# Peptides against a protein of PDB entry 5HOI, part 196

Target 1, 351 residues: chain A of PDB entry 5HOI
Amino acid sequence: FRYMPFSPAGTPFGFTDRRYLTMNEVGYVSTVKNSEQYSITVSFFDVGRFREYHFEDLFGYDLCFLNEKGTLFGQSKTGQIQYRPHDSIHSNWTKIIPLQAGERITSVAATPVRVIVGTSLGYFRSFNQFGVPFAVEKTSPIVALTAQNYRVFSVHYSQFHGLSYSLSELGTSSKRYYKRECPLPMSLPNINSDMKKDANLDYYNFNPMGIKSLFFSSYGDPCIFGSDNTLLLLSKWRSPEESKWLPILDSNMEIWKMSGGKETTDIHVWPLALAYDTLNCILVKGKHIWPEFPLPLPSEMEIRMPVFVKSKLLEENKAILNKKNEIGADTEAEEGEEDKEIQIPVSMAAE

## One batch from the design tools (peptide; made by RFdiffusion4, then SolubleMPNN)

Design b1_p20_8_s3 (from b1_p20_8, 10 letters changed)
Fold by OpenDDE base, seed 5:
Structure b1_p20_8_s3 (fold): chain B 351 residues (1-351), chain A 20 residues (1-20)
Amino acid sequence: as target 1 above (351 residues)
Amino acid sequence: SEKEEEEALYEKIKKKTARK
């Protein structure tokens, strides 16, 4: 096992000279190899609110976190981090994170008020938005971070305990835990089944945890999207006893429904964010499970708990179609057989 | 072709998932 640098919805280079360092609801950060250098571009979905910018990267930033106020960059091996505000009002700042021998920065996160750095040795470092340090804490090895306002969602890995998570709030004086190194019920990538496709091996080598993205919902709930293409949401996290992970979307099931029950291998959901009841995502076409260049426009998928069995839905949809044909309802026959989505019967949609 | 069917399926899903 190797600790790899994680950024939310980051993509591998594959066989190309370019990749996405990160992407979310705000935008996407790309990097291109230019000989011994990298060119980084910070692009936005709301082109009216933000102006795209680029710069030369001499350090080879392999960590990134984008928010509405700026972009945090990190270099996993050197410990260099850079924060770049999107506005010209605030200055860029650079800092070196002290790393021990063999230590790596594994993830970085930034909010308008906090910068967080996590390492392969479990050093959790917190800063304000100006790079002033608050604290250093020793935790289990950190593999992923995200943050919203003062809250931090961290994923930890142990060879003995697997994945765990913490949810914390970074006040001015102290860190509060809502959850501290609790078991994370996310499936790890299955090397034996999935690695038969070269594209899956490239992605596994880039991200061995299979965490495609990690974010907070618009309501401030921690979300994780794994290799199983299921969106997990941590519900009721304010109550330690009531807190649970909810599978709120099986994206493979949603693609299957929208396809009219066709099995496809070359359509993939790439998660960006959860806004209200919709998963913002990139719908990816092709063999790679990650977006290529140019980036498609974001899509929206309604969240739905995976309570349905494909076989039952197919039987019910066939029964509905047969009844419509018996009644001689000619009017819905002009919407060609190709446009029929797998409908959830109203009786089952209320559950 | 399988590729054209997959393209049509992608564009169909993309249209259904388009931002309103």
Scores: peptide ipSAE 0.457, ipTM 0.918, DockQ to the pose 0.852
Fold by OpenDDE base, seed 2:
Structure b1_p20_8_s3 (fold): chain B 351 residues (1-351), chain A 20 residues (1-20)
Amino acid sequence: as target 1 above (351 residues)
Amino acid sequence: SEKEEEEALYEKIKKKTARK
């Protein structure tokens, strides 16, 4: 197993000279290879609120985290990090994170008030927004980080215990844990079954955990989107005994419903954020499960707990169609049968 | 063609999932 640098919704280069370092609800950060250098662009979805900016990267940043106030960059091997405010009022700062032999920065996160660095040896380093260090903690190996305000959602990996997660709050004087290295019920990518397509192998080599993204919802709940294309939300995390992971969206099931029950292999959901009851995502067309260039406009998917079985929905939809045909309802025949979405019966939507 | 059907399906789903 090799620890790889993780950034939320980051994409591989594949066969191209460009990739997304990260993307979320704020925007997207791209990097282009220019000989031995990289050209980084920080782009925003709200072009009225933020101005796109560009710079030359001489370090080869492979880690990124975007927030509403700035962008954090990291180089996994050298330990260099850079924070770039979006405004011109605050200065950029650079720091080198001390790394042991073979240690890598595996993930970085930034909020308007905190900077977090996680490593392959499980060093958790916290800073303020100006790069002043608070503490260094030794945890299980960190594979992914996200943060909102003072809260940090961290994913850990152990060869013996698999995936775990922590939820912590980085106050001014102390770190509080809401959850500390608790089991994460997310399936790892299955190398033997899923690697039949070369595109899946390329993505696995880039992201061996299959974590497409992790974020906090608009309500401040930790969310994770794995290789199974299921959005998991950590419910009731304030009550340690009541806290549970909820599968709040099966994106493959939603694509299947919207397709009229057609199995599709070349339409993919790429997660950005969860705002209220809506997953902000990129709808990806093609063989690659990740967005290419140019970035499509973001799409919205309503969250729906996967309670339905495909076979039952097909039987019910077939029964509805047969009844409509028997009643001689000529008026719905002009919308070709191929265009009908798989409907959930009203009787099942009320539970 | 299979590619045109896949494109039509993508644009259909993209339209259904467009921001309101």
Scores: peptide ipSAE 0.454, ipTM 0.917, DockQ to the pose 0.867
Fold by OpenDDE base, seed 4:
Structure b1_p20_8_s3 (fold): chain B 351 residues (1-351), chain A 20 residues (1-20)
Amino acid sequence: as target 1 above (351 residues)
Amino acid sequence: SEKEEEEALYEKIKKKTARK
């Protein structure tokens, strides 16, 4: 296993000279290789609120985090970080994170009030938005970070213990834990089953944890989207005894329903954010599970607990179709049979 | 073709998942 630099919804280069460093509900950050340099573009979905900007990257930033106020960049090997406000009112700042031999920055996160750096040795470094350090803590090796306001969701990896997570709040004077290195019930990528396609091997080499993204919901709940394409939400995290991970969306099941029960391998959900009851995502077409260029417009997928079995849904939909045909209800017959979405029977929607 | 069917399916799902 190698610790790889992680950024939320970041994509590999693949066979191209360009990739997304990160993307979320605010926008997307792309980088293009130009000989020994990189050109970085910070793009936004709300073009009325934000102006796209670009700059030359001489450092080869491989870590990124985008928020509503700025973009944090990091270089995993050198320990360099840069914060770039979107506005011209605040200055850019650069800092070098001290790294031990073989240590890497594995993830960075930024909010309007905090900057967080996590490393392969489990150094958790916190700063304010101006790069003033608060603390250094030693944790289990950090593989992913996200943050919202003062709250940080961190994913940790141990070869002996697997995946764990922490949920913490970075106040002015102290760090509070809501969860501290608790087991994370996320499935790791299966090398033998999933790597039959070269595209999956490329993605695994880029992201061996299969964490496509992690974010906070609009309600401030930690979310993670793994290689299984299931969105997990940490429910009731304020109550340590009641806190649980909820599988709130199986995106493969939702694609399957929307397809009319067709098994497809060339449509993928790429997670951006959870806003209320909808997963903001990129619907990806093609063999690669990640978006290419140009980036499609974001799509919205309603969250739904994966409680249904495909075979039962097919049987029930077939029974509904047969009953409609027996009743001679001519009215909905003009949409060809192949184009009907797999509906959840009303009787099952009440549980 | 399979590719045209996949394209039609993608555009269908994209339309269903379009922001309201």
Scores: peptide ipSAE 0.455, ipTM 0.918, DockQ to the pose 0.865
Fold by OpenDDE base, seed 3:
Structure b1_p20_8_s3 (fold): chain B 351 residues (1-351), chain A 20 residues (1-20)
Amino acid sequence: as target 1 above (351 residues)
Amino acid sequence: SEKEEEEALYEKIKKKTARK
C-alpha cells in the first residue's frame, strides 16, 4: 500500500495538464502544469463575496484545503505548507513540517482558527491560523483530514485493522476526543470489479482509499463519501455509546430514480458539502467519475436513506402506470414513459 | 443517438437538481 496525498474532492490529472486540488461549498482550487512550474487558481462559487486569485507554484503543491477565510496548501514529500488568506489584510505564511525518511504529509485541513497536518506515520500536528504550533500527537497513520471550527475529523488506516476514524476538538489547552480510532464502516474500492475501466485505475492510483470527500455537515456532523457513492453521516457522536454511521444517501440510487429507472454509467455525483438536508455536489457527465474543465455549476440532491429495492420500486411504478391507463386519465400521458421519475409510493415512504 | 440520449438524461437530472 502507498500513502497518497488526500484533499477533499481533489481530482487526478488523468491525461490532462490540469486538475482540481480541492473543492467544497466555498469554491474550487485548480492547478495547471506549466513546464516545471504550476499555476494555481483559487475560484469561488459566490463571486460577489470573493475574488478569484492566481499564483505561481514553484513547489508543486499536491495537498489543499479551502475554507471561507483562506486556502492551505501542502507538498506531501517536502513537508512545505503555505496558508493564503483570501483577504489582502492578512499575510501569507509558509512553514516546513519536519518529515522522517519515507514520511509523507497525507492530508491537511484548515479552519479560521486551526491548521492541521496529518502524516503517513500518524503524526498529527496542530497549529493556529498563523502557523504557530500547539501540539504534536502520534496516532495511527492518517489518510484524510477535515476540520470545522475547532473540530477535526480524521481517517486512519492500518494494514491490520483497515479504516478507522477519530473525532476531536482542538481547544486552547488540550485535545478532546469524542471518538478515538473507532472502526469506520466504509467499503474500500474493489480492485476486481471497479478497475475494469482505465479511468477507475487512474482514480485508484490517485486515491487508493476511494474517499471522494469528507466534510462536516452544516449541523457539525462528520460526513464521508466513499467509492460506493454512499454518503455516511456520523449521528449522535456526542454520546459515545449511541454514535452510529447512517447511510443518508445512495447517489447511484438517486440518479437511477431521476433517470426513470435507466441504468447509466456516464452520470456521476461528485460531493462538495452537506447543507441541512441537501448534498451539494457536481453532477459529472462522462466516463470519468470526477469533474473535468470547466467545472459545471453545483447541483443539490436531497438526502434519502437507501431503504428501497429497485425491483420493488419498478413493480410498483408499473402498477401505478397500469392503474392510470385503466382509469382513462389521459391528462398526464403527454410526458413520455421515458421522462417519468421513479416515484416512491406513499405506503413505502412511511417505513 | 446514444450520446444525445445521455445528454438529454444529464440535462434532465441537472434541471431536477438545480439550486432552487
Scores: peptide ipSAE 0.454, ipTM 0.917, DockQ to the pose 0.891

Design b1_p20_8_s4 (from b1_p20_8, 10 letters changed)
Fold by OpenDDE base, seed 4:
Structure b1_p20_8_s4 (fold): chain B 351 residues (1-351), chain A 20 residues (1-20)
Amino acid sequence: as target 1 above (351 residues)
Amino acid sequence: MEEEENEKLFEKIREKLRRR
């Protein structure tokens, strides 16, 4: 197993010279290979609030995190990080993270108040927004990070224990753990089933954990979107005994429902953020599970717990059709064979 | 044919997501 650099909703190059380093609700960061250099563009969805900017990258940044105040870049091999504020009021800063032989930066995160660096040896490094260090902690190997305000959600991987997670708060004087290296009930990519398509192998080589994105909800709950296309939310994390992962959306099931029960392999959900009761996402068309260029406009997918079994819905729909055919035998209306959309019961929003 | 059907299906889904 090789630790790969992770950024939230980052895409591989594939066969192209360009990729997204990261994307979220704020915007998207792209990089293009220009001979021995890279050109990075930081783009925003709110074009009235933010101005797009670009710069030449001589270092080959392979890690990125975007927030409302700036963009953090990292180079996984060299340990270089750069923070670029979106405004001209604050200066850019660069720092080298000391790495041991074979150590990689695996993930970076930034909020308006904190910068976090995680490594393949489990070094967790915290800084303020100006790059002033707070602490260095050794944890299990870090594979993904996200942060909101003072909170950090970290995903860890051990060959012996699989996936774990931590939830911490980085105060001014102390780090508090709400969760420390607890088991993460996320399925890893299945190499044998999923790798039948070359596009899936390319993505697996880019992201062997299958974590498409990692974010906090608008309510401040940790969220993870894995290779199974299920959005998991950590509920009740303030109460250790009550804390649980909730599968709040099966995006494959939602696509299947919206298709009228048609199986499709060329429509994918790419997660950006959870805003209230909606997954902000890119709806992707094509063979690749990730968005290409240009980036489509974001879509909103209402969160719905996967309470329905597909087989049962198909049986119920067949039973409804059979009953309609039994009742409708007296009215010869030739309503054509077309889009027999499965009537999906309005799921009551579970309070 | 399959690509055009997938396109219509994609736009149908995209429209359903925009109406929410």
Scores: peptide ipSAE 0.450, ipTM 0.900, DockQ to the pose 0.663
Fold by OpenDDE base, seed 1:
Structure b1_p20_8_s4 (fold): chain B 351 residues (1-351), chain A 20 residues (1-20)
Amino acid sequence: as target 1 above (351 residues)
Amino acid sequence: MEEEENEKLFEKIREKLRRR
């Protein structure tokens, strides 16, 4: 296992000179290789609220986090971080995070009030929006971070214990834990089955945890989207005894339903955010499970508990078709075979 | 043939997601 820099919904370069450093509901950050330099562009979905900007990157930033007020950049090896406000009122700032030999920044997060840096040795570093440090805590190795306001969702990895998560609130005087290094029931990428496709190997080398993204919902619930294309939501996290991970969406099942029950090979969901009852996502066409350039417009997918079994739905529809054919022997209506959508019952939304 | 079918299927899915 190798610790890799993680950014929410970040994409690999693949065979190209460009990639997305991060993307979410606010926008997307891209980087282009220009010899030994990089050109970074910060783009927004709400073009009326925000203005796109770019700059030359001499450091090779490989970590990014976008919020409504600014963009945090990081360089995993050097420990350099930069915060760039979207407005011209606030100044950019740069800081070097002290790293031990072999330590890497593995993830960064930023809110309008906090900057968080996580490392491969489990150093959790918190700052205000101006780069003033609050604290340094030693945790299990951090592999992913996201934050909303004062709350931080962190994913940890141990070779012995697998994935764990923490949910914390970074007040002015202290860190409060709602959850501290609790087991995370997310499926890891299956190296033996999935690595038969070169595209899956490229993505695994970029992101060995298979965490496509993590975010807070619009209601402030931690969400994670893994390699299994299932959206997990942490429900009831304020009550430690009642807290549970809910599989609120199987995106592969939803694609299958929307296809009329056709198996698809080259249609993928790339997660951006959870807004109310909809997953904001990029619908991706092609061999790669991640979006290429240019970025398609986001799509909304309703959340639905994965309560249906494909095999049962196929059997039920086959039984309905057979009954119709037994009754309808006399009406030669050539209803073309191609348009017979599988009737799928209305699935329950996640409550 | 398979690419064109995948394209039609992609647009069908994309349209279903846009109507929400």
Scores: peptide ipSAE 0.449, ipTM 0.900, DockQ to the pose 0.667
Fold by OpenDDE base, seed 2:
Structure b1_p20_8_s4 (fold): chain B 351 residues (1-351), chain A 20 residues (1-20)
Amino acid sequence: as target 1 above (351 residues)
Amino acid sequence: MEEEENEKLFEKIREKLRRR
């Protein structure tokens, strides 16, 4: 196992000279390798609110976090970070994070009020939006970070205990924990089953945890999207005894339903954000589970608890087709290939 | 044939996601 730099919805280079460093509901950050340097572009979905910008990267930034006010960049090996406001009013700033021998920055996060750096040794470093340090805390090894306002969702990894998570609030005077290194019930990538396709091996080498993205919902609930393509939401986190992870969307099941019950191997959901009751995502076509270039327009997928059994829906549809054929023996209506669509019961489709 | 069927299926799903 190796600690790899994590950014929300970041993509590997694969066999190309370009990748997405990060993407979310605000936009997407791309990098292109040009000999010994990189060209970074920060692009936005709301072109009326934001102006696309680019710059030359001489450091090889491999960590990124995009918010509505700026972009945080990091270099996992050197410990360099840079914050770039989207506006021209505020100045860019750079900082070197002190790293021990073999330590790596594994994740970075930024809000309009906080900057957070997590490392492979479990150093949690907090700053204000101007790069002024607040504190350094020692935790279990950090593998992923996201933040919203003053709140931080961190994912930790131990070889002995697997995945854990913390939820904290970074006030002016102190850090408060709502959750501290609690078990995270997310499935890790299965090397034996999933690595049968070369494209899955490339992604596993880029992201061994299979965490495609990590974000807060519009309501401020922690969300995680794993290699199983299930969206998990942390419900009732303000009540320690009542807090639970909810599987609020099986994206493979939703694609299967929308296909009319066809099994597809080349249609994938790439998560961006959870806004109200919809997963903002990129619908990806092809062998790679991640979006290529150019980036398709985002799509919205309604969240739904996975209560359907695929086998039962297939049996019910066969029973409906058999009844239609028993009644329809007198009318040679050419039932076109369209009538093979699995009817999903409307009552269970609305819950 | 398979690529054209997969394209039609992709566009069908993409259209269903845009109409919501």
Scores: peptide ipSAE 0.447, ipTM 0.899, DockQ to the pose 0.683
Fold by OpenDDE base, seed 5:
Structure b1_p20_8_s4 (fold): chain B 351 residues (1-351), chain A 20 residues (1-20)
Amino acid sequence: as target 1 above (351 residues)
Amino acid sequence: MEEEENEKLFEKIREKLRRR
């Protein structure tokens, strides 16, 4: 295992000179290799609200976090971070995070009011939006961060205990924990099964934890999307004893249902955000599980608890088809091979 | 054949996700 820089929904270079540093509901940040330099572009989905901008990156930023007010960049090895407001009213600022020998910045997050830096040694560093430091805390090694307003969702990794998570609020004078290094019931990538395809090996080398993204929902609930393509939501986190992870969407199951029960390996869901009851995502076509260039328009996938078993749905569909054939036996109508769509029971759209 | 079928399937799924 190697600590790699993580950014929400970031993509590897693969065989190309370009990748997405991060993407979410606000937009997407791309970087292109140009000899020894990089050109970074910050693009937005709402072109009426925001203006695309670009700059030359001399540092090779490998960490990024985009919010509605600015973009945070980081360089995992040098410890350099840069915050760039989207507006011209606020100035850009740069800071060097002190790193020990072999320490790396593993993740960065930014809100309109906080900047957070997490490291491979478990240093949690907090700043305001102007780069003024609040505190340094020692935690278990941080592998991923996201933040909304004053709240931070952090994922930690231990070789002995696997994945854990924390949920904290960064006030002006103090950090409050709602959850502190609690077990995270997320499956890690299975090297033996998943690495049979070169494309999966490239992604695993880029992101060994298989965390495609993490974000807060529109309701302020922590969400994580793992290598199993399941969206987990932390429910009832305000009540420590009642808090639970809910598998609110199996995206592979939803693609399978929408395909009419066809197994496919070339259609992938790339998570951006959770807005109300819909996963904002990129639908990806091809061998790679991540979006290529140009970025297609986002799609919305309705969240659905994974209560259906494929075998049962196939049996029910066969039973429905057999009943239709028993009723329709007398009319010779060559009803063509109509794509026998799996009827999803309507009753499950309301929970 | 498989690529064309996968393309049709992708567009079918994409259309279902856009209409929501």
Scores: peptide ipSAE 0.447, ipTM 0.899, DockQ to the pose 0.708

